# Designs tried in a protein design run: peptides against a protein of PDB entry 5FRP. Part 90

Target 1, 225 residues: chain A of PDB entry 5FRP
Amino acid sequence: VEWTESIPQIIATREDISKELNQALAKTFIDSDPRVRRTSVMIFNKVPVTEIWKNITNKAIYTSLLHLAREKHKEVRELCINTMAKFYSNSLNEIERTYQNKEIWEIIDTIPSTLYNLYYINDLNINEQVDSVIFEYLLPFEPDNDKRVHRLLTVLSHFDKKAFTSFFAFNARQIKISFAISKYIDFSKFLNNQESMSSSQGPIVMNKYNQTLQWLASGLSDSTK

## One batch from the design tools (peptide; made by RFdiffusion4, then SolubleMPNN)

Design b2_p17_7_s3 (from b2_p17_7, 7 letters changed)
Fold by OpenDDE base, seed 1:
Structure b2_p17_7_s3 (fold): chain B 225 residues (1-225), chain A 17 residues (1-17)
Amino acid sequence: as target 1 above (225 residues)
Amino acid sequence: PKKTPLEEFNEIVKKLE
């Protein structure tokens, strides 16, 4: 356990031992002691995402990280779920897709599917945690429409059939609400501009605005029931 | 006796020090 705690510092300072370090980490992620596995996961929280991608090149480590999401040990599992969601988000924001890191991205791109598949375990605590990380890291609130759509499409593009099913069952409504709210804001801004209201598009926008309001009202009423 | 992963890692770290 103690040596694993020193790994973040080693990764940051020693590029020359990357091969040996990767081999050692691959073993610690599958160690029989949950404390060792926990400490291994913590590396992904303590080390910047750019340094992780640079220094951890063994694909087996990333695969093992994803497998820990279904581990029986509660503490390790919970840590892993939070860690992998955050790591996914940070990777999308900070890591460029290149030919060299393609194999790692193929694994990382399965994180959304891995998370949504956890709903099939039918555990309330797991479901709550998955909901939390989806809203915080996977599909965060984004006021920019283009960025929001791009993120959504990125997440959905790698779903397996089961992930799609769970997505539609649990989160599709929330995403629609978020999208509708964004449109509502845009319409409100348009309607507040007198010049825009006097245009030929004014009545069309007003109609869309009213439809959006009606939809929002109906959706909110169902959630309070 | 097969070295534990920890033992192997410690040996690697010692070689780097």
Scores: peptide ipSAE 0.029, ipTM 0.548, DockQ to the pose 0.009; fails the geometry check
Fold by OpenDDE base, seed 3:
Structure b2_p17_7_s3 (fold): chain B 225 residues (1-225), chain A 17 residues (1-17)
Amino acid sequence: as target 1 above (225 residues)
Amino acid sequence: PKKTPLEEFNEIVKKLE
């Protein structure tokens, strides 16, 4: 009987720890000391992605992380850019989209746009870093064509207009637009398979596909003018 | 002595390990 009475206290303590953690991190990410901000970013590198998603539920923390990509302090900025790109990739691979984490995903899905928008700063060092993280984390080498196309569609589906323009300007040369288009066609054929459309994910994927096509069409029209 | 935000953070990280 005594051990059963301790369980609620332990659970309560864990909830308290989680709350305290979120409150503390929200403060440390916006601390005036760049060393404190750096340490805060490092949590996302040291802690497994699944544990981050489980324990960090305050949206402000994720928003603050993304904001640090434009940090004036070079070391913090560079760390943040690498961290957020890696975190994005790991999240796509390991975290399921649920109703409970929807609001966090809405923020995380802006990471590609956040990164591509950094090209407009017109800083050579930033450009090189963005190039690096795009190839390493956002659009990594993937031998499976379906997975590669799915990743590309996921990345593009959340682009703003500026990010899309930047994508074509900088990466269209590397990601042969022709190859991307060809794979989009293949993906379209795959989506037209009745079994895939009947799944709960079918409509979501279709929506992403349509959005991507619309953006591609818009981007191509602007480049031909 | 008021724990610095960094110290508080480190303590929390240690508890998560």
Scores: peptide ipSAE 0.041, ipTM 0.611, DockQ to the pose 0.012; fails the geometry check
Fold by OpenDDE base, seed 4:
Structure b2_p17_7_s3 (fold): chain B 225 residues (1-225), chain A 17 residues (1-17)
Amino acid sequence: as target 1 above (225 residues)
Amino acid sequence: PKKTPLEEFNEIVKKLE
């Protein structure tokens, strides 16, 4: 456990031992001691995402991280779920997709599916945690519509069938509401612009605005019931 | 006897000293 705790510092300072470190870390992720596994997961939290991608090149480590989401040990599982979601978000924000890191991205891109598949365990605690990390890390609030849509499409693009089913069952409604709100804001801005109102598109936008309002009203009413 | 991860790590650290 103690040596694993030193790994974040080692990763930051010593690039030359990357291969050996990767081999050792791959073993710690599957160690029989939950404390060792926990410490291994914490590396992904303590080390900057850019340094992780640079220094952790063994695919098995990332695969093992994802597998821990279904671990029996509650603390490790919970930590893993939070960690992998955060790591996914940070990776999307900070790591460029290149030919060299393609294989790792193929694994990381499965994180959303991995998380949504946890709903099938039918555990209330897990469900709550998954909900939390989805809204905090996977599909965070984004005021920029293009970025929000891009993120959503990125998340959905790698879903398996089960993940899609879970998505539609649990989160699709919230996402629809979010999009509707976004449209509402856009329409409101448009309507506040006198030049836009005088345009030939004015009546069309007004109609869409009204439809959006009606949809929002109906959706909010259903959520309160 | 398969070296424990700790043993392997320690060996790596020793090589770096």
Scores: peptide ipSAE 0.030, ipTM 0.531, DockQ to the pose 0.009
Fold by OpenDDE base, seed 2:
Structure b2_p17_7_s3 (fold): chain B 225 residues (1-225), chain A 17 residues (1-17)
Amino acid sequence: as target 1 above (225 residues)
Amino acid sequence: PKKTPLEEFNEIVKKLE
């Protein structure tokens, strides 16, 4: 019975710690000192992704992380780009989408678009870094075709127009348009399988598919002109 | 003495570790 009385205190302490942590981190991500911002980004590298999702609940922190991709301070920017790409990949692999974390996922799902939009800065160093993180984290080599297609579709489904254009401009050369098309076909076949359409995820996948199709069609049309 | 943001951060990181 005595241990039960301590549970509320422990929970309260944890909540307090979590609140304080979130408040502190929200401030450190926007601190004027680049060293502080750098250290803030490093948390996402040092702490397991599952613990981050559990303990960092303030959406402003994630938004701030994404903004640092355009940071003026080179070292912070470079670190941020690598960190957010890795975090995205780890999140896709390890974090389930729930109602509770939906708002955070809405931010995290913009990471691919955020990264691809960096190509418009027209900086060689940034471009090289973006290329690197795309191949390492966003669209890694995956021998399983289904997994690869699923990842690709996930990445593409949240692209803005600019990101999609960049994708076609830069990656379409490496990801043979033929491969993208092949994956599209495979995806279409997968979606046409009756069992997947009847799932609660069916409409979501269909919506993503339709968006992807529209984007692919638009990209192909622009490449032919 | 108000902990510097860095000190606060380090303490937080240590707690997460």
Scores: peptide ipSAE 0.041, ipTM 0.636, DockQ to the pose 0.012; fails the geometry check

Design b2_p17_7_s4 (from b2_p17_7, 5 letters changed)
Fold by OpenDDE base, seed 4:
Structure b2_p17_7_s4 (fold): chain B 225 residues (1-225), chain A 17 residues (1-17)
Amino acid sequence: as target 1 above (225 residues)
Amino acid sequence: PEKTPLEEFNEIVEKLE
C-alpha cells in the first residue's frame, strides 16, 4: 500500500524507471488487498492524464483498471467506475491519437462499453453510478452541438451489441422520465387552478399527480443517493 | 426472476400511461 501511494509522485518525477514501475503497478492492480487495488486506481485520479499516457505503457494496467469495474469490493468498484469514466473523458480531451498510443486507445475506447455493460448486473447502486458517470464524463453537457455530436459518435463507435442495447434502454428511460416530468408540470398547473380542482376532473388529476410524484420519487431517489 | 430496473421502470410508466 505504501509503495503504491508513492507511485503518483514517482510517475511525475522519474521517467527512467518506467518499465519497472509499470511491472509493479500491474501487480498492484490485481493485488489481493483491496486497499492496494484502491490505491492503484487512485493513480489515475492523482496523476495528470498526459503523464499517465506517457508513463503507463503496460496494456495490462489499463485492462486491469477496466476489470475492477466489476469487482466485488464496493469501494474499489465505485472508485474504478468513476475513475475510468473520468479518465476516458480526459483522454478524449487531452490525448492525441497517434500510432504509438494506438494500442492503449484500443483499450480506452472500450470504457464506454464497459460502463454500459454494467447495467446487466442489475444492481441499483451500480446503475445509479453508471448513470452519474455517463452524464458527468462520458456524455457531458456540451453547448456546442458539433462537439456534443462528435462525442456521442465517439462513444457509440466502439459499442458492442450489449452496450447499444443498454444505451437505448437508458435513453428510453430518459424519455419516459421527461414525459413524466411534463405530466407532473401539467398536473401541477391544473391543481393550482381552483376552478379545475373543483371540477369533476379534480380528483382524477390529483390521483394522476400523486402517481406521477411517486414514480418520480422512486426513480429520482436512486439518483440522489 | 428479479425484474430489471428497466422492467420495473417500464411497468411504472405503463401504469402512468
Scores: peptide ipSAE 0.018, ipTM 0.393, DockQ to the pose 0.100; fails the geometry check
Fold by OpenDDE base, seed 1:
Structure b2_p17_7_s4 (fold): chain B 225 residues (1-225), chain A 17 residues (1-17)
Amino acid sequence: as target 1 above (225 residues)
Amino acid sequence: PEKTPLEEFNEIVEKLE
């Protein structure tokens, strides 16, 4: 653990030991101790993306990073999901595609598919986290239409069939959520009107309001779990 | 057959309708 914690500084300062460092790091990503694996993932958060691409050349490390997204250890998994999404976004923004880094890009380009495939685990907490990183890193708000479309096409271009299915499901969910929110607002306005509440429609609208709230809440992880 | 996320989502929505 202590050695792994020193790696970010070493990567930044010591190009001469890159091979040995890569070999050692590859081992730490698959270590039996979750703390060691966690620290390994943190390297990708502490070191600038340009330095990572420059100094971490062993493709097995990147593959191992992606595999941790399905790890049983919750903390490591959650960290990995955030880290890989952020790393993907930063890589798209800052790293040029070259012949030399092609093999690494082939792995990194699978991050979107890897993330969308997590929806098949059917875990509410994982789903929420995936939603969060998609909005923050994978498909962020972009006012420039050309950039937005280009990013979307880039993300979709490497999807497997399952990822496409998840993507469509996610979009469908967004539409339904938007609709539900709109209905919630309408119901709330109705319920705030005393005349409307006294009408025969009052109880019906109240029931629909409660159903809408329940639906919206069902998609939210219990913050207490 | 493992239900697709879309199928699962639709099932949830159908229960609310």
Scores: peptide ipSAE 0.022, ipTM 0.425, DockQ to the pose 0.095; fails the geometry check
Fold by OpenDDE base, seed 5:
Parts: structure tokens; sequence; C-alpha cells
Structure b2_p17_7_s4 (fold): chain B 225 residues (1-225), chain A 17 residues (1-17)
């Protein structure tokens, strides 16, 4: 643990991270002690993305990072999911694709698929976290249409079949939720208007409002189950 | 059998219908 904790400083201060250090770090990612694994993941959070790409050259480290997204230890898993999503986003923004880093990019490009595949675990906490990191890091709000489309295409370009399925399911769900929320707002406004409530449409809208609430509640509850 | 996200989604949709 102590050794692993020193790695961020070493990476930040030394440009000459040896092959040996990379090999040692690769071992810490698969260590039986979750604290060691946690510290290993934290390297990707503490060290600038440019320095990581420069100094972490062992592919096994990146592969192991991605694997930790499915580990049993909750804290390490959660950290890993956030870390890999952020790292992916930062890499897209700051790291150029070169011949030298091609093999690492091949791994990093699988991060979106890795994350979307976590939906198949059918764990609510994991799903919520994946949702969060998708909105924050993978597909962040981007007002520029060209950039937004480019990011989307980049994310989708390396999807496996399962990731696509999850993506479509997620998006479809979000669209429906958004629609339901919009309807809820409309119904609420309608119901708050006494003139509207006294109209022939009043009972109909009230019924739809209740159905919408029930659906939202069930969807939120199902999202909590 | 772990329900796929799609299956879960479909179940939600069916409840809305």
Amino acid sequence: as target 1 above (225 residues)
Amino acid sequence: PEKTPLEEFNEIVEKLE
C-alpha cells in the first residue's frame, strides 16, 4: 500500500518510469488487498492524463483497471467506474492518437462498452453510477452540435452488441422518463388551474396525472430495486 | 436468467401501455 501510494508522486516527478515500475503497478491492480487496488486506481485520478499516457505503458494496467469495474468490493468498483469514465473523457480531450499509443487506445476505446455492459449486472447502485458517469464523462452536455455528434460517434464506434443494446435501452428509458416528466408538469399545471379542472377534461387529465405519477413512482422504485 | 436492460425496459413500457 505504501509503495503504491508513492507512485503518483513518482509519475508526476519522474519522466523515466521504468519498465519495472509498470510491472509492479500491474501487480498492484490485481492485489488481493482492496486497499492496494484502490490506491492503484487512484493513480489515474491523481496523475494528469498526459503523464499517465506517457509513463504507464504496460497494457495490462489498463486492462486491469477496466476489469476492476466488475469487482466485488464496492468502494473499489465505484472508484474504478468513476475513474475510468473520467480517464476516457480526459484522454479523448487531451491525448492524440499516435502510432506509439495505438495499443493503449485500443483498450481505452473499450471503456464505453465496459461501462454499458455493467447494466447487465442488474444492480441498481451500479446502474445509477453508470448513468451518472455517462452524463458526466462519456456523453456530457455539449452545446456544440458537431462536437456532441463527434463524441457520440466516438463512443458508439467501439460498442459491442451488448453495449448497443444497453445504450438503446437506456436512451429509450430516458426519453420515456423525460416525456413522463413533461406530461407530469403539464398535468400539474392543468390541475392547478381551477377553470381547467371544472372543464369536461378535468377528470380525464386527473386520471392521466395519477397514472403518470404511478408510472414515475414505479419507474423510480424499479430504479431503486 | 438476468434480465437484459432491454427486457427491463420493455417491462416498464408494457406497464405504461
Scores: peptide ipSAE 0.021, ipTM 0.422, DockQ to the pose 0.101; fails the geometry check
Fold by OpenDDE base, seed 2:
Structure b2_p17_7_s4 (fold): chain B 225 residues (1-225), chain A 17 residues (1-17)
Amino acid sequence: as target 1 above (225 residues)
Amino acid sequence: PEKTPLEEFNEIVEKLE
């Protein structure tokens, strides 16, 4: 564990990371101790993306990072999902595609598909996390339409059939959520009006309001677990 | 059979409708 904790500093300070360091790091990603695996993932968070690409050249490390998205240990899995999404976004923004890094890009380009495939686990906590990282890192809000479309096409270009299916499901859900939120606002305004509440429509709107809240709550994992 | 996310969402929506 102590050795692994020193790796981010070594990567950040030394331009010549030895083949040996890459081999050692590859082992820490598959270590039986979840603390060691966690520390390994944290390297991708603590070290600038440019330094990671420069110094981590062992493909097995990147492959192992992606596999941790399905890790049994919840904390490691959650960290990995956030880390890989952020790393993907940073890589798209800061790393050029070259002949030398082509093999690593082939792995990194599978991150969107890897994340969207997590929806098939049908776990509410995982779904929420995937939603979060999609909005924050994969498909962030971009006011420039051309940039937004380019990012979208980049993400979709490497999807497998399952990822596409999940993507469409996610989009359909977003539309429904947006609609539900709009209705929630309308219902709330109606309920705050005393004249409207005393009307024959009051009970009907209250019922619809409660249904809308229940629906919204069912799609959002209770953060209190 | 693991329901697809789409199938699950459709089931939830159908219950609301």
Scores: peptide ipSAE 0.022, ipTM 0.427, DockQ to the pose 0.099; fails the geometry check

Design b2_p17_8_s1 (from b2_p17_8, 6 letters changed)
Fold by OpenDDE base, seed 4:
Structure b2_p17_8_s1 (fold): chain B 225 residues (1-225), chain A 17 residues (1-17)
Amino acid sequence: as target 1 above (225 residues)
Amino acid sequence: PLKTLQEEFQEIVEKLE
């Protein structure tokens, strides 16, 4: 743990990291101690993306990072999911695709697919997190249409079949959610009107309102777990 | 009973597979 904690500083101060250091770092990602794994993941958060690409040359490190998305340890997994999504976004924004870094990009380009495949685990917590990182890092709001489309195409271009299916399912669900929210708003407006509530439709709308809320809430994970 | 969001998602996935 202590050794791994020193890595960000080392990377920041050194322009060239030895092959041996990379190999050692690779081992930390598969360490039996979740604290070590956590610290390893944090390197990707603490070190500028440009420095990571420059100094972390062992492809196994990147592969291992992606693997941690399915980590049994919740904290490590959650950190990993956020980290890899952010790293992907930062890489797209800051790292040029060159011949020299092609092999690493081949791994990094699979991050979106890796994330979308997490939906198949059928875990509400994971689903929520994936939802979040999609909107925050993978497909963030972009007012420039060309950039937005380019990002989308970049994300989709490396999808496997399952990820693509998941993508469609995700979008379909979002449409349903949007519709439900719209209904919720309409029902809320109705219920906030005393005259409307006193009408024969009052109880009916109240019921629909409750059903809508329940449906929306059912998609949320238990924060206590 | 109304299906949960997760159930809806799974059904969509199954349909698309």
Scores: peptide ipSAE 0.051, ipTM 0.645, DockQ to the pose 0.919
Fold by OpenDDE base, seed 3:
Order: C-alpha cells, then structure tokens, then sequence
Structure b2_p17_8_s1 (fold): chain B 225 residues (1-225), chain A 17 residues (1-17)
C-alpha cells in the first residue's frame, strides 16, 4: 500500500522539522542582537512549562539560557535571571523526572548553582536580583516543613563548591540583616519616645540608629543608577 | 529560498504558543 510506504518519510520529515526548529531556536539565544536574545528568553515566560519541556528538546537551548545570566546586556541578563529561576521552580512543581528528560533535568538542576554563582560578580544590582529570585522561586516560603526541607535539599543537592560557599555567605548575610532590622526597629521605637530620647541614652541610640541605617543602605543598590 | 533565521524563529514561537 502506497500510503504505508510514505509513513516513514513523513515521520522522518517531522523529526527533521522538529530538529530544525530546535536548531533555529538555539541559534537565537546566541544571536548578536540582544532583542533576539530577549525574545528567545521570553519564550520561557510565555509558553507553559509543560509545553517547553515537550517541544524544546535541544539541551543547547537550556544551556544557552543559563549562560545569558552573565549576559553583558543588562536587560537580557535581568530577564534571564528571573526567567530561569521561575522556570526552575515551575519545573520542580510540574515536571516529573523521567528517563527521557534526564538530560534536560541535569541542566535545569544547575540553575540554583548558576544563580548563586552570580554573587561572585560582586554587583549590587545582580545581588539584589539574585536575592529576590531566591526568595520568590528557589526557596519560597513554604509552611509545610516537609515540603520546605525537600525543596531545600533539592536545591542543595546539585550545588557546586562555589555555590555552597555563596549559599553560606548569603545565609550569614541574611541573619545579619535580620538582626540589623530588628535593632533598627528597636532604635526607632526608642527615638519615637520623647522621654527616652531626652535621656542620657538618647544620643547614643541616635548614633547607633544612624550606623544601622548606613549599614543597611550600603547593601542596597542605587535605584537611580 | 532559505528562510531567514528571523523567519524560522517566528515560526518556532508560533508553534510553541
């Protein structure tokens, strides 16, 4: 039957088309035009995670996405950082680990390391963004202890050495920040009390208040830049 | 005629959406 003989060719054609599509997409991630790269990243935001995993099978695309986290173009980089973090979270929530998608998962599982390694760039803007995506996507608040621990272990299980170091540094910083904020609140309450402010401790607390503010501010990026 | 990269890209996006 003639139609039966055509089936292999049709299948081959579809595979070729799919491959070509993936190849074309892969090229867009490394395009010289940042607008093209941006648009490529946006695919991950516009298309449901399940469809991404289904249709984007070229691992180079995912690798390229991760590389854009260090993109020289600020807008593309920032978009990429948010995108990959969100994609990671969505993948954990919606995509099962199978034999077929193992290679992709191997890449996706490196997203936390990729993000934590960005701290070594020592850019305040990048740091703030990484902080944000950690809290929003990587290690979101989870009231269920088991789920929270499981997520944490999942994130940590694929850390490289540098990411671990960064992770510890991050946590240490968070503790310090929390402490500083607590003190800030205490000082603020003190300063808002007229009797306390008029006491011998008034000037001392004021100085500590200012120091605390300065310290907190020093860790923030300049929004005007 | 060979499709431009941009054309291919657009087709990909449309297919994925």
Amino acid sequence: as target 1 above (225 residues)
Amino acid sequence: PLKTLQEEFQEIVEKLE
Scores: peptide ipSAE 0.023, ipTM 0.401, DockQ to the pose 0.012
Fold by OpenDDE base, seed 2:
Structure b2_p17_8_s1 (fold): chain B 225 residues (1-225), chain A 17 residues (1-17)
Amino acid sequence: as target 1 above (225 residues)
Amino acid sequence: PLKTLQEEFQEIVEKLE
């Protein structure tokens, strides 16, 4: 019976410790040293999603995480983009929506919009990264149609106007890429045929082939940078 | 000149806004 009387004090103490920890952690996300910010982001990668939701209760931490997606330091930004996308996906899969975590979910639900809005920066490296995390974490391949549609609706349900526009642009671009790849294949087959290459159409197709390759390559970032 | 993939994407964005 005596231990029962001590439980409220223990809980209160633990809550206080947790609050202090959260406050300290919140400061690290805005630290001037990129290494400190990086370490803070890595917490979301190293700690299981269930433990993050349980122990990180300060909403400012989550907000700060999302802001790092637009920071100047390239390494931290790239890490943040991957981290937040993965965290979003894991949260959808593993975290139940409750009254207690509602405020955090309101922030987490904005991650898709945050990511799609990065396309407006018009940076090729950022665009490639956003493309990657969309396919890997936001809208991954799902053979079950109902699950796929449900995920899509979840992602879209919290879009702002700009994110929605970006989403349509993204899809339109993908269609164009697909078409270009199809043409590339057709041209390649044509050029690999000796009779076709020797025909009057040979030079014309070669030109179109080169243009198609150039167009496709223009969408790729310079790996040396 | 052939438009780049990035230019095509930006044009799509602008048309949808």
Scores: peptide ipSAE 0.028, ipTM 0.590, DockQ to the pose 0.907
Fold by OpenDDE base, seed 5:
Structure b2_p17_8_s1 (fold): chain B 225 residues (1-225), chain A 17 residues (1-17)
Amino acid sequence: as target 1 above (225 residues)
Amino acid sequence: PLKTLQEEFQEIVEKLE
C-alpha cells in the first residue's frame, strides 16, 4: 500500500520509470488487498493523463484497470468505473495518436464498450453510475455539432456487438425517461391547478401522476444500500 | 401495471439481441 501510494509522486518527478516499476505496478492492480487495488486506480486520478501515457507503457496495467470495472469490492469498482471513463475522456482530449502509443490506444478505445457492457450485470447502482459517466465523460454535452458527432463516432467505432445492443437500449430507455418526465411535469401542473383538480379528471390524473412517479423512482437505486 | 425502469431496459436489450 505504501509503495503504491508513492507511485504518483514518482511518476510526476521521474522521467525514467523502469520496466520493473511498471511490472510491479501491474501486480498491484490484482492484489488481494482492496486498499492496494484502490490506491493503484487512484494513480490514474492523481497523475496527469499526459504523464501516465508517457510513463506507464505496460499494457497490462491498462487491461487490469479495465478488469476492475467488474471488481467484487464495491468501492474499488465504483472508483474504477469513474476513473476509466474520465481517463478515456482526458486521453481523447489531450493525447495524440502515434505509432508509439498505438497498442495502448487499442486498449483505451475499448473503455466505452467495457462500460456499456456493465449494463448486463443488471445492477441498479452500476447502471446509475454508468449512466452518469456516459453523460459526464463519454458523451458529454457538446454544442458544436462536428465535435459531438466526432466524439460519438469515436466512442462507437470500437464497440462489440453487446455494447452496441446496450447502446441502443440505453438510448431507447432515455427516450422513455424523457417522456415520463414530461408527463410528470404535465401532471404536476394539472394537480397544482385547483380548477383542474376539482374536475372529474382530477382523481384520474392523480393516479397517473403516482404511477409515473413510481416508474421513475423504480429506476433509481436505494441510496441507503 | 407499469413495468419498472429496469424491466423496460432489460426487455429492450433482449429485443435488440
Scores: peptide ipSAE 0.026, ipTM 0.565, DockQ to the pose 0.913

